Peptides against a protein of PDB entry 7VSI. Designs and how they scored, part 26

Target 1, 32 residues: chain A of PDB entry 7VSI
Amino acid sequence: EDISEDPSWARVVNLNALLMMAVAVFLWGFYA

## One batch from the design tools (peptide; made by RFdiffusion4, then SolubleMPNN)

Design b2_p16_7_s1 (from b2_p16_7, 12 letters changed)
Fold by OpenDDE base, seed 2:
Structure b2_p16_7_s1 (fold): chain B 32 residues (1-32), chain A 16 residues (1-16)
Amino acid sequence: as target 1 above (32 residues)
Amino acid sequence: SAVLEALLRQMLEVLT
C-alpha cells in the first residue's frame, strides 16, 4: 500500500486544518 | 475557561 493522499480527502483535511488554525488564532486573541 | 487560558499560555511559553 502507498501512503499517497486521496486528493478529495486531502482537500477536506486541509480545509479543516485551516478552520482549526483560524479558531486557534481567535482563542489566542481572546484569552492571551 | 481557566483551563483553556492555562493551556494557551503553556503553548505560548513552549513556542516563544
Scores: peptide ipSAE 0.059, ipTM 0.540, DockQ to the pose 0.041
Fold by OpenDDE base, seed 4:
Structure b2_p16_7_s1 (fold): chain B 32 residues (1-32), chain A 16 residues (1-16)
Amino acid sequence: as target 1 above (32 residues)
Amino acid sequence: SAVLEALLRQMLEVLT
C-alpha cells in the first residue's frame, strides 16, 4: 500500500506526538 | 512570551 508505515518510524513519530501533547498541556496549564 | 500567551488564550476562548 502507498501509505503504509514502517513500524520503527511509526514508534518514533508516536513518541514525538505524545511529547508534543505533554508540552502543549503544560503550556496551556501555565498560560491559559 | 506575550505572543504565545495570546495564542493559547485565543485557542481556549474559541474552545470554551
Scores: peptide ipSAE 0.059, ipTM 0.537, DockQ to the pose 0.038
Fold by OpenDDE base, seed 1:
Structure b2_p16_7_s1 (fold): chain B 32 residues (1-32), chain A 16 residues (1-16)
Amino acid sequence: as target 1 above (32 residues)
Amino acid sequence: SAVLEALLRQMLEVLT
């Protein structure tokens, strides 16, 4: 089975990861 | 929440 990422889904995952990291940084800055 | 605040502070402590 090919375990290579589909480029469109890889982009969705990466964008969600960046969004979640941004949210985490704001939460960190607010509460810590 | 207190748990979230504690977790975030812990993460900060590890990074610094």
Scores: peptide ipSAE 0.059, ipTM 0.542, DockQ to the pose 0.042
Fold by OpenDDE base, seed 3:
Structure b2_p16_7_s1 (fold): chain B 32 residues (1-32), chain A 16 residues (1-16)
Amino acid sequence: as target 1 above (32 residues)
Amino acid sequence: SAVLEALLRQMLEVLT
């Protein structure tokens, strides 16, 4: 229970993770 | 930037 994810914050974190992965791919595509 | 380019290239060299 103490480390259980709040479902609303879990969605926010997961969406931010996806956005950061997209940014990383664009940076790779631009500079590599 | 030159620093960002160098970091990205270094990361790619480690992965390949």
Scores: peptide ipSAE 0.057, ipTM 0.534, DockQ to the pose 0.038

Design b2_p16_7_s2 (from b2_p16_7, 10 letters changed)
Fold by OpenDDE base, seed 4:
Structure b2_p16_7_s2 (fold): chain B 32 residues (1-32), chain A 16 residues (1-16)
Amino acid sequence: as target 1 above (32 residues)
Amino acid sequence: SSVLEALAQLMLQVLN
């Protein structure tokens, strides 16, 4: 019970978050 | 910069 994160999936989610942040920065750099 | 260095360390923590 209770809310918890599987360490492997937590890493996958965090990596995808970082990738999306990188994409956002590239878009910002290109259009701003 | 200090901000970019802190962000880099955060990224490394996610990778490890």
Scores: peptide ipSAE 0.051, ipTM 0.550, DockQ to the pose 0.516
Fold by OpenDDE base, seed 2:
Structure b2_p16_7_s2 (fold): chain B 32 residues (1-32), chain A 16 residues (1-16)
Amino acid sequence: as target 1 above (32 residues)
Amino acid sequence: SSVLEALAQLMLQVLN
């Protein structure tokens, strides 16, 4: 099976990754 | 801070 990323799902994953990083920043900013 | 820099680097990695 091909392991290459589907472009549409790649965007969804990347956007969710950015959201998770934003949450990480807020958690770090609030509790650090 | 090092944590902020690491997060920035990861964000750039995702966008590129």
Scores: peptide ipSAE 0.067, ipTM 0.594, DockQ to the pose 0.318
Fold by OpenDDE base, seed 1:
Structure b2_p16_7_s2 (fold): chain B 32 residues (1-32), chain A 16 residues (1-16)
Amino acid sequence: as target 1 above (32 residues)
Amino acid sequence: SSVLEALAQLMLQVLN
């Protein structure tokens, strides 16, 4: 099997990464 | 500021 990313799941992962980064920014902004 | 800049860089990397 290939280890390359499936394009659809790559997009899902990237979008969730953005969401997590947004949450991180808000948490950092609020508690730091 | 350093953390904010790092997060911004990561966001740009994901979008790229």
Scores: peptide ipSAE 0.067, ipTM 0.595, DockQ to the pose 0.333
Fold by OpenDDE base, seed 3:
Parts: sequence; C-alpha cells; structure tokens
Structure b2_p16_7_s2 (fold): chain B 32 residues (1-32), chain A 16 residues (1-16)
Amino acid sequence: as target 1 above (32 residues)
Amino acid sequence: SSVLEALAQLMLQVLN
C-alpha cells in the first residue's frame, strides 16, 4: 500500500515516544 | 504493582 511503516524505524520511533512520555511524567511530578 | 506490570508489558511489546 501507499502508507506503510519500515519495521526498524517503527521501533526507533516507538522507543523515542516512550522516552518522551517518561520525561513528561517526570516534569509533571517535579513541577506539579 | 499492576501499573508496573502494565508498563513492562507495553515496553516489551514495543521492543518486539
């Protein structure tokens, strides 16, 4: 199909997404 | 805890 994900890059993106979620939670925990 | 288990499952899902 026209839109598809490369499996290797999909993992890299997903891992970075999880890291950013963790950073967001730490910022919330520290300042809120 | 249940939350830690859920987070662990999510992380393993992403890695696989």
Scores: peptide ipSAE 0.050, ipTM 0.550, DockQ to the pose 0.580

Design b2_p16_7_s3 (from b2_p16_7, 13 letters changed)
Fold by OpenDDE base, seed 3:
Structure b2_p16_7_s3 (fold): chain B 32 residues (1-32), chain A 16 residues (1-16)
Amino acid sequence: as target 1 above (32 residues)
Amino acid sequence: SAVLEELLKKILEVLN
């Protein structure tokens, strides 16, 4: 069974990870 | 800064 990442979905996941990091930074900047 | 430059490179790497 091939469990390697689909390149297109890997990009979607990576972009969402970056968006979550940006949200975390904004929350830190606002409340800390 | 060097940190900002590297961060921007990583963002562009994901987008392209």
Scores: peptide ipSAE 0.030, ipTM 0.413, DockQ to the pose 0.569; fails the geometry check
Fold by OpenDDE base, seed 1:
Structure b2_p16_7_s3 (fold): chain B 32 residues (1-32), chain A 16 residues (1-16)
Amino acid sequence: as target 1 above (32 residues)
Amino acid sequence: SAVLEELLKKILEVLN
């Protein structure tokens, strides 16, 4: 019933978050 | 592309 993250999936989500942030920065830098 | 550009500019407008 607890909402704590599974450590392995937490890593996947965090890596995807970092990837998306990098993409966002490139889009920002290129278009704005 | 044009829509994305305007969205990005609006986001930057809010942040600045």
Scores: peptide ipSAE 0.043, ipTM 0.459, DockQ to the pose 0.041
Fold by OpenDDE base, seed 2:
Structure b2_p16_7_s3 (fold): chain B 32 residues (1-32), chain A 16 residues (1-16)
Amino acid sequence: as target 1 above (32 residues)
Amino acid sequence: SAVLEELLKKILEVLN
């Protein structure tokens, strides 16, 4: 089977990744 | 959190 991502779910995952990066930056800003 | 602070420090140490 091919490992190519479904485009719709790829967008959802990418959005969640960006949100997690923002949370990580906020935690860095407040605690480091 | 002291645990979070230590984890963040370790992450920053790896990144830099």
Scores: peptide ipSAE 0.042, ipTM 0.461, DockQ to the pose 0.044
Fold by OpenDDE base, seed 4:
Structure b2_p16_7_s3 (fold): chain B 32 residues (1-32), chain A 16 residues (1-16)
Amino acid sequence: as target 1 above (32 residues)
Amino acid sequence: SAVLEELLKKILEVLN
């Protein structure tokens, strides 16, 4: 309860997580 | 960079 996420910020964080995963995949594809 | 390349190779080594 006291560590529950604000729904709007949770959405922003999740989208940034997906973006970072995409960047990681591109780095993987470029260097490996 | 060479450092990034080596790190990525090590990560892939663990995953495979």
Scores: peptide ipSAE 0.043, ipTM 0.456, DockQ to the pose 0.040

Design b2_p16_7_s4 (from b2_p16_7, 12 letters changed)
Fold by OpenDDE base, seed 5:
Structure b2_p16_7_s4 (fold): chain B 32 residues (1-32), chain A 16 residues (1-16)
Amino acid sequence: as target 1 above (32 residues)
Amino acid sequence: SSVLDALLKQMLEVLN
């Protein structure tokens, strides 16, 4: 068997990734 | 922007 993502955890990880990207954009927009 | 410049350089380095 190969490694696969659990769908519910995939949603949590993807949401956190989007939040981190949003924070990075705001920090870049404000300080850079 | 220094941050944007650094990000672009890193992306190009990874893609190359």
Scores: peptide ipSAE 0.048, ipTM 0.513, DockQ to the pose 0.051
Fold by OpenDDE base, seed 1:
Structure b2_p16_7_s4 (fold): chain B 32 residues (1-32), chain A 16 residues (1-16)
Amino acid sequence: as target 1 above (32 residues)
Amino acid sequence: SSVLDALLKQMLEVLN
């Protein structure tokens, strides 16, 4: 079974991860 | 501050 990531969806997931990290940092920076 | 402290402790725990 091929468990390798589709490059396009991998990019989408990675971008979403980065965006969520940025949001988390801003929320942490603002409220903590 | 609390979140940062927890994060640092987690990272140190993983390293050790």
Scores: peptide ipSAE 0.042, ipTM 0.492, DockQ to the pose 0.053
Fold by OpenDDE base, seed 4:
Structure b2_p16_7_s4 (fold): chain B 32 residues (1-32), chain A 16 residues (1-16)
Amino acid sequence: as target 1 above (32 residues)
Amino acid sequence: SSVLDALLKQMLEVLN
């Protein structure tokens, strides 16, 4: 396939995405 | 809740 993910970096990106979503929820909880 | 409303509006704007 032309577009593929390295499994190690896929985990890093997914964990960062989860952390960013958690931060967004805390910001929403504090300011909204 | 204004932040959530703004986020929802932004998502709808992107989808349309």
Scores: peptide ipSAE 0.048, ipTM 0.517, DockQ to the pose 0.049
Fold by OpenDDE base, seed 2:
Structure b2_p16_7_s4 (fold): chain B 32 residues (1-32), chain A 16 residues (1-16)
Amino acid sequence: as target 1 above (32 residues)
Amino acid sequence: SSVLDALLKQMLEVLN
């Protein structure tokens, strides 16, 4: 009985994680 | 860059 995720919120979090990673790559590519 | 290298090393350290 470990910590569990609601699958709908898991998808929301995962999509936002991907978007944030993409933003980070663009910022790195532009400013670094 | 040095900052990116440091961050990648930290992330890999956490994952392993």
Scores: peptide ipSAE 0.047, ipTM 0.508, DockQ to the pose 0.068

## One batch from the design tools (peptide; made by RFdiffusion4, then SolubleMPNN)

Design b2_p17_1_s1 (from b2_p17_1, 13 letters changed)
Fold by OpenDDE base, seed 2:
Structure b2_p17_1_s1 (fold): chain B 32 residues (1-32), chain A 17 residues (1-17)
Amino acid sequence: as target 1 above (32 residues)
Amino acid sequence: VDALLRLIADLMLEVLY
């Protein structure tokens, strides 16, 4: 396939995505 | 939900531009 994810970097991206979602939830909770 | 969607939109724009 022309587009594929390296499993190690996929994990790094997923962890960062979770952190960003947590930050978003806190911002939403604080300002909503 | 509305505030969350606005926040997500702002973040997406920040990443794209």
Scores: peptide ipSAE 0.066, ipTM 0.567, DockQ to the pose 0.064
Fold by OpenDDE base, seed 1:
Structure b2_p17_1_s1 (fold): chain B 32 residues (1-32), chain A 17 residues (1-17)
Amino acid sequence: as target 1 above (32 residues)
Amino acid sequence: VDALLRLIADLMLEVLY
C-alpha cells in the first residue's frame, strides 16, 4: 500500500489540523 | 492537562465510531 500524500490534499489536511488544534486549545482553556 | 486529554479522547472516539 502506498501511503504517499497528494500535495494538494496534504495542505488541506494540515490546515484542518491547525484549525482543530486551535479549537482544542480554546476548549481546553474554557473547561480547564 | 486533564481537560485536554479528555477532549482528545472524545475526538478519538468520535473518529472511530
Scores: peptide ipSAE 0.064, ipTM 0.566, DockQ to the pose 0.063
Fold by OpenDDE base, seed 4:
Structure b2_p17_1_s1 (fold): chain B 32 residues (1-32), chain A 17 residues (1-17)
Amino acid sequence: as target 1 above (32 residues)
Amino acid sequence: VDALLRLIADLMLEVLY
């Protein structure tokens, strides 16, 4: 089975990962 | 702060291109 990522979907996932990290930093800054 | 902003910019560019 090919486990390689589709380049277009990899970019979408990476964008969402960055957004989630930004949200996590804001939550940390607010509550910690 | 400047180093952190550059790191963030590099990550953004890596995702966009």
Scores: peptide ipSAE 0.054, ipTM 0.527, DockQ to the pose 0.515
Fold by OpenDDE base, seed 3:
Structure b2_p17_1_s1 (fold): chain B 32 residues (1-32), chain A 17 residues (1-17)
Amino acid sequence: as target 1 above (32 residues)
Amino acid sequence: VDALLRLIADLMLEVLY
């Protein structure tokens, strides 16, 4: 069983994770 | 704020490359 990530899809997931973190920081800054 | 923006930029570059 190979559970290693494809490097191209790993990069796409990491980019989306950064976008979600940016949104979370803006929401925190505005409402807290 | 400047240090935070630099940290964000470094993380973005780490993901892109």
Scores: peptide ipSAE 0.058, ipTM 0.537, DockQ to the pose 0.567

Design b2_p17_1_s2 (from b2_p17_1, 15 letters changed)
Fold by OpenDDE base, seed 5:
Structure b2_p17_1_s2 (fold): chain B 32 residues (1-32), chain A 17 residues (1-17)
Amino acid sequence: as target 1 above (32 residues)
Amino acid sequence: VDALLQAILELILAVEN
């Protein structure tokens, strides 16, 4: 079985991961 | 905040590139 990522969706996932980390850091900075 | 935001934006641009 081929478990390699589709390049387009890999990019979408990576961008979403970065955005979620940014949101988490901003929430931490605001509330902690 | 400005420096942090800039660092995040640079990282996003690195992923896009």
Scores: peptide ipSAE 0.066, ipTM 0.546, DockQ to the pose 0.537
Fold by OpenDDE base, seed 4:
Structure b2_p17_1_s2 (fold): chain B 32 residues (1-32), chain A 17 residues (1-17)
Amino acid sequence: as target 1 above (32 residues)
Amino acid sequence: VDALLQAILELILAVEN
């Protein structure tokens, strides 16, 4: 089976990963 | 702040590349 990423969806996932990292950093900065 | 901003921008460019 080909498990290679669709380039457009790969970008969506990567941008969401970046968003989640940003949220995590702000939560860390606020509570820790 | 400038170094942090640069790191964030580099990360964004890496994600979009």
Scores: peptide ipSAE 0.053, ipTM 0.510, DockQ to the pose 0.497
Fold by OpenDDE base, seed 3:
Structure b2_p17_1_s2 (fold): chain B 32 residues (1-32), chain A 17 residues (1-17)
Amino acid sequence: as target 1 above (32 residues)
Amino acid sequence: VDALLQAILELILAVEN
């Protein structure tokens, strides 16, 4: 089985991870 | 603020590399 990341989808996942971190910071700022 | 902005920009660049 090939478990290596497709480079295009790796970028999409990384950008979504960054977006999720930004959302988490704003939620933290609102509720804490 | 300046250091924080730089850290955020470096994170964005690291994601694209």
Scores: peptide ipSAE 0.051, ipTM 0.502, DockQ to the pose 0.385
Fold by OpenDDE base, seed 2:
Structure b2_p17_1_s2 (fold): chain B 32 residues (1-32), chain A 17 residues (1-17)
Amino acid sequence: as target 1 above (32 residues)
Amino acid sequence: VDALLQAILELILAVEN
């Protein structure tokens, strides 16, 4: 099976991962 | 803040590359 990522969806996933990390940092900064 | 902003921008550019 080809498990290679679709390039366009890989970008969407990576951007969402970055946004989630930013949210986590903001929550850490606010509550810790 | 300046260095942090640059690091964030570099990360965004790396993700989009």
Scores: peptide ipSAE 0.054, ipTM 0.517, DockQ to the pose 0.509

Design b2_p17_1_s3 (from b2_p17_1, 13 letters changed)
Fold by OpenDDE base, seed 5:
Structure b2_p17_1_s3 (fold): chain B 32 residues (1-32), chain A 17 residues (1-17)
Amino acid sequence: as target 1 above (32 residues)
Amino acid sequence: VQALLEEIARQILEVLY
């Protein structure tokens, strides 16, 4: 089974993951 | 709208923590 990621899409996903983590931290910081 | 978003955020955070 080839589970290798396309490097361009892997980068897009990783950047979105970082963005979502930042949003989660802000939500926690302001509303929890 | 802001109050609704704050309520949704609070509910999500209450599930996660």
Scores: peptide ipSAE 0.043, ipTM 0.524, DockQ to the pose 0.040
Fold by OpenDDE base, seed 2:
Structure b2_p17_1_s3 (fold): chain B 32 residues (1-32), chain A 17 residues (1-17)
Amino acid sequence: as target 1 above (32 residues)
Amino acid sequence: VQALLEEIARQILEVLY
């Protein structure tokens, strides 16, 4: 498959995505 | 520093709204 994900990097990206969403919710909750 | 962070936050949120 031309665009398959490496499982280790997929986990890193997913964790960073969750962290970014948590930060976004924090910013929205306290500064918007 | 806090004022700068709040301004950055506002600018980001303005793009999302």
Scores: peptide ipSAE 0.043, ipTM 0.521, DockQ to the pose 0.041
Fold by OpenDDE base, seed 3:
Structure b2_p17_1_s3 (fold): chain B 32 residues (1-32), chain A 17 residues (1-17)
Amino acid sequence: as target 1 above (32 residues)
Amino acid sequence: VQALLEEIARQILEVLY
């Protein structure tokens, strides 16, 4: 079975990961 | 509302760290 990522969905996942990291850093900076 | 959101954020962070 091919486990390689579809390039379009890989990009969507990576962009969402970056957004989540930015939100996490904000929460950590202000409330921890 | 802001105080409630801050409390929720703290609880999440306490689990993560």
Scores: peptide ipSAE 0.040, ipTM 0.519, DockQ to the pose 0.039
Fold by OpenDDE base, seed 4:
Structure b2_p17_1_s3 (fold): chain B 32 residues (1-32), chain A 17 residues (1-17)
Amino acid sequence: as target 1 above (32 residues)
Amino acid sequence: VQALLEEIARQILEVLY
């Protein structure tokens, strides 16, 4: 079974990860 | 709405910390 990431979906996941980290830092910075 | 969003944010952060 090949568990390698499709390059196009890997990019989508990475961009979403960065967005979610930015949101998390915002929530932490302003509400924690 | 703002107060509800802040409360949701606090509850999420309380789970994480």
Scores: peptide ipSAE 0.043, ipTM 0.526, DockQ to the pose 0.040

Design b2_p17_1_s4 (from b2_p17_1, 13 letters changed)
Fold by OpenDDE base, seed 1:
Structure b2_p17_1_s4 (fold): chain B 32 residues (1-32), chain A 17 residues (1-17)
Amino acid sequence: as target 1 above (32 residues)
Amino acid sequence: VLAQLLAILAAILAVLN
């Protein structure tokens, strides 16, 4: 089973991860 | 704060590279 990342999809996933982290920090800052 | 903003930019650029 080859679990190697496709470079284009790896970029998309990493960008979405950063966006999710930013949203999480804003929610934390607002409600905590 | 400025350093943190620059770190965010660096993280974005690192992902794009």
Scores: peptide ipSAE 0.047, ipTM 0.518, DockQ to the pose 0.516
Fold by OpenDDE base, seed 2:
Structure b2_p17_1_s4 (fold): chain B 32 residues (1-32), chain A 17 residues (1-17)
Amino acid sequence: as target 1 above (32 residues)
Amino acid sequence: VLAQLLAILAAILAVLN
């Protein structure tokens, strides 16, 4: 089965990954 | 702080490009 990414959804997922990493860094800065 | 904000912006632009 082909598991190749759709380019539009790949962009959405990558943007969400960056946003979640940014949130994680701010949470680390606040609570750690 | 400013450099960190600019780095986040640059990363967003890189994903969108």
Scores: peptide ipSAE 0.051, ipTM 0.530, DockQ to the pose 0.517
Fold by OpenDDE base, seed 3:
Structure b2_p17_1_s4 (fold): chain B 32 residues (1-32), chain A 17 residues (1-17)
Amino acid sequence: as target 1 above (32 residues)
Amino acid sequence: VLAQLLAILAAILAVLN
C-alpha cells in the first residue's frame, strides 16, 4: 500500500480534477 | 485521477532521461 490511493483522498482529488476541467472549459470558451 | 497524474509525471521523467 505504498502509493495506492486512499479512497477518501481519491474522491477529493477526483472532485478537484472535475472542477479544474470545468474552469478550463469556461476559460477556453471565453478567451478562445 | 491520481494514477493518471502520476502517469503523466512518469512520462515526463521518461522523456527527460
Scores: peptide ipSAE 0.035, ipTM 0.442, DockQ to the pose 0.037
Fold by OpenDDE base, seed 4:
Structure b2_p17_1_s4 (fold): chain B 32 residues (1-32), chain A 17 residues (1-17)
Amino acid sequence: as target 1 above (32 residues)
Amino acid sequence: VLAQLLAILAAILAVLN
């Protein structure tokens, strides 16, 4: 079984991770 | 890249505890 990241989905996941972290920082900055 | 982003998140959570 190969658990290596598919290169196309790796980019999608990485971009979504960055977006989620940015949203989390903005929420933290506004409410905390 | 994903591993590095998760490592940063883990470090932040570790500092907050």
Scores: peptide ipSAE 0.050, ipTM 0.532, DockQ to the pose 0.057

Design b2_p17_2_s1 (from b2_p17_2, 7 letters changed)
Fold by OpenDDE base, seed 4:
Structure b2_p17_2_s1 (fold): chain B 32 residues (1-32), chain A 17 residues (1-17)
Amino acid sequence: as target 1 above (32 residues)
Amino acid sequence: VVGLLLLAAAFLLALSL
């Protein structure tokens, strides 16, 4: 089985990961 | 303010990838 990432979906996932991290850091900075 | 600026920077970075 090939578990290689599709380049387009890899970009989508990485984009969302960065956005989620940014939101998490903002919430941490605001509420912690 | 710093948090919002960092958030904006992260959004711009993410959109540029």
Scores: peptide ipSAE 0.060, ipTM 0.585, DockQ to the pose 0.123
Fold by OpenDDE base, seed 2:
Structure b2_p17_2_s1 (fold): chain B 32 residues (1-32), chain A 17 residues (1-17)
Amino acid sequence: as target 1 above (32 residues)
Amino acid sequence: VVGLLLLAAAFLLALSL
């Protein structure tokens, strides 16, 4: 079966990835 | 403040994808 990304869901995943990274950096900067 | 700016920047970047 093909594992190529659906472009719409790829955008959703990438958006969530960036938001998650921003939150992680915030938590690191605030608590570390 | 820096954390909030990073969050805002990441959000704007995400919207440009």
Scores: peptide ipSAE 0.061, ipTM 0.599, DockQ to the pose 0.143
Fold by OpenDDE base, seed 3:
Structure b2_p17_2_s1 (fold): chain B 32 residues (1-32), chain A 17 residues (1-17)
Amino acid sequence: as target 1 above (32 residues)
Amino acid sequence: VVGLLLLAAAFLLALSL
């Protein structure tokens, strides 16, 4: 099976990963 | 405020990739 990423969806996933990490850091900084 | 700045920075970084 081919497990290669589609370039367009790879970008969408990476963008969402960065946004998710930013939100997590905000919550940590605000409540910890 | 620092958290919001980090969020904005990450958003701009994400858009540049």
Scores: peptide ipSAE 0.062, ipTM 0.592, DockQ to the pose 0.145
Fold by OpenDDE base, seed 1:
Structure b2_p17_2_s1 (fold): chain B 32 residues (1-32), chain A 17 residues (1-17)
Amino acid sequence: as target 1 above (32 residues)
Amino acid sequence: VVGLLLLAAAFLLALSL
């Protein structure tokens, strides 16, 4: 079973991951 | 302010990928 990523969805996931991490860092900086 | 700058930088980076 091939588990290789579809390039277009890999981009979508990576973009959302980066944005989510940025928001998490902001919340950490604000509340911690 | 730093948090907002980091958020903006990450957003711009995301848009460029």
Scores: peptide ipSAE 0.060, ipTM 0.588, DockQ to the pose 0.146

Design b2_p17_2_s2 (from b2_p17_2, 7 letters changed)
Fold by OpenDDE base, seed 5:
Structure b2_p17_2_s2 (fold): chain B 32 residues (1-32), chain A 17 residues (1-17)
Amino acid sequence: as target 1 above (32 residues)
Amino acid sequence: ILGLLLLALAFLLASQL
């Protein structure tokens, strides 16, 4: 079977990754 | 406040994907 990403889910994953990084930066700025 | 601005920027960028 192919391991290539489904393009729709790839977008969802990439979006969530970016949002998670934003949350991490917020927490860093708030607590550090 | 800076954190909120960075978060807003990230949401803005994410919305362009």
Scores: peptide ipSAE 0.069, ipTM 0.608, DockQ to the pose 0.145
Fold by OpenDDE base, seed 2:
Structure b2_p17_2_s2 (fold): chain B 32 residues (1-32), chain A 17 residues (1-17)
Amino acid sequence: as target 1 above (32 residues)
Amino acid sequence: ILGLLLLALAFLLASQL
């Protein structure tokens, strides 16, 4: 089996990754 | 407010992917 990313699901994962990074930066800025 | 700005930025960046 190939481990290459499906382009559509790659976008979904990347979107969620960016949202998680935004939340992390918010929490860092608010509490640190 | 900052959180919402970061969220908006994240959505903007994600829309370019």
Scores: peptide ipSAE 0.067, ipTM 0.615, DockQ to the pose 0.120
Fold by OpenDDE base, seed 4:
Structure b2_p17_2_s2 (fold): chain B 32 residues (1-32), chain A 17 residues (1-17)
Amino acid sequence: as target 1 above (32 residues)
Amino acid sequence: ILGLLLLALAFLLASQL
């Protein structure tokens, strides 16, 4: 079974990663 | 892979809190 990224789920992961990074930057800006 | 790298970067920034 291949461990390569499924294109559809890769998109979901990418979008969630960008969202989490944005949240992290806002929190960093607020507390640091 | 790119999403995981961005997530890792997000956690790196969060570690500075």
Scores: peptide ipSAE 0.083, ipTM 0.649, DockQ to the pose 0.151; fails the geometry check
Fold by OpenDDE base, seed 1:
Structure b2_p17_2_s2 (fold): chain B 32 residues (1-32), chain A 17 residues (1-17)
Amino acid sequence: as target 1 above (32 residues)
Amino acid sequence: ILGLLLLALAFLLASQL
């Protein structure tokens, strides 16, 4: 089976990953 | 302020994906 990423969903996942990283940095900056 | 700017930049870059 081909488990290669669908380009459109790869973009969605990468976008959400960056948003989550931004939130994590915010929380780190605020609470640490 | 720097933190907010970096956060805004992160969101801006994310929106370019």
Scores: peptide ipSAE 0.064, ipTM 0.600, DockQ to the pose 0.102

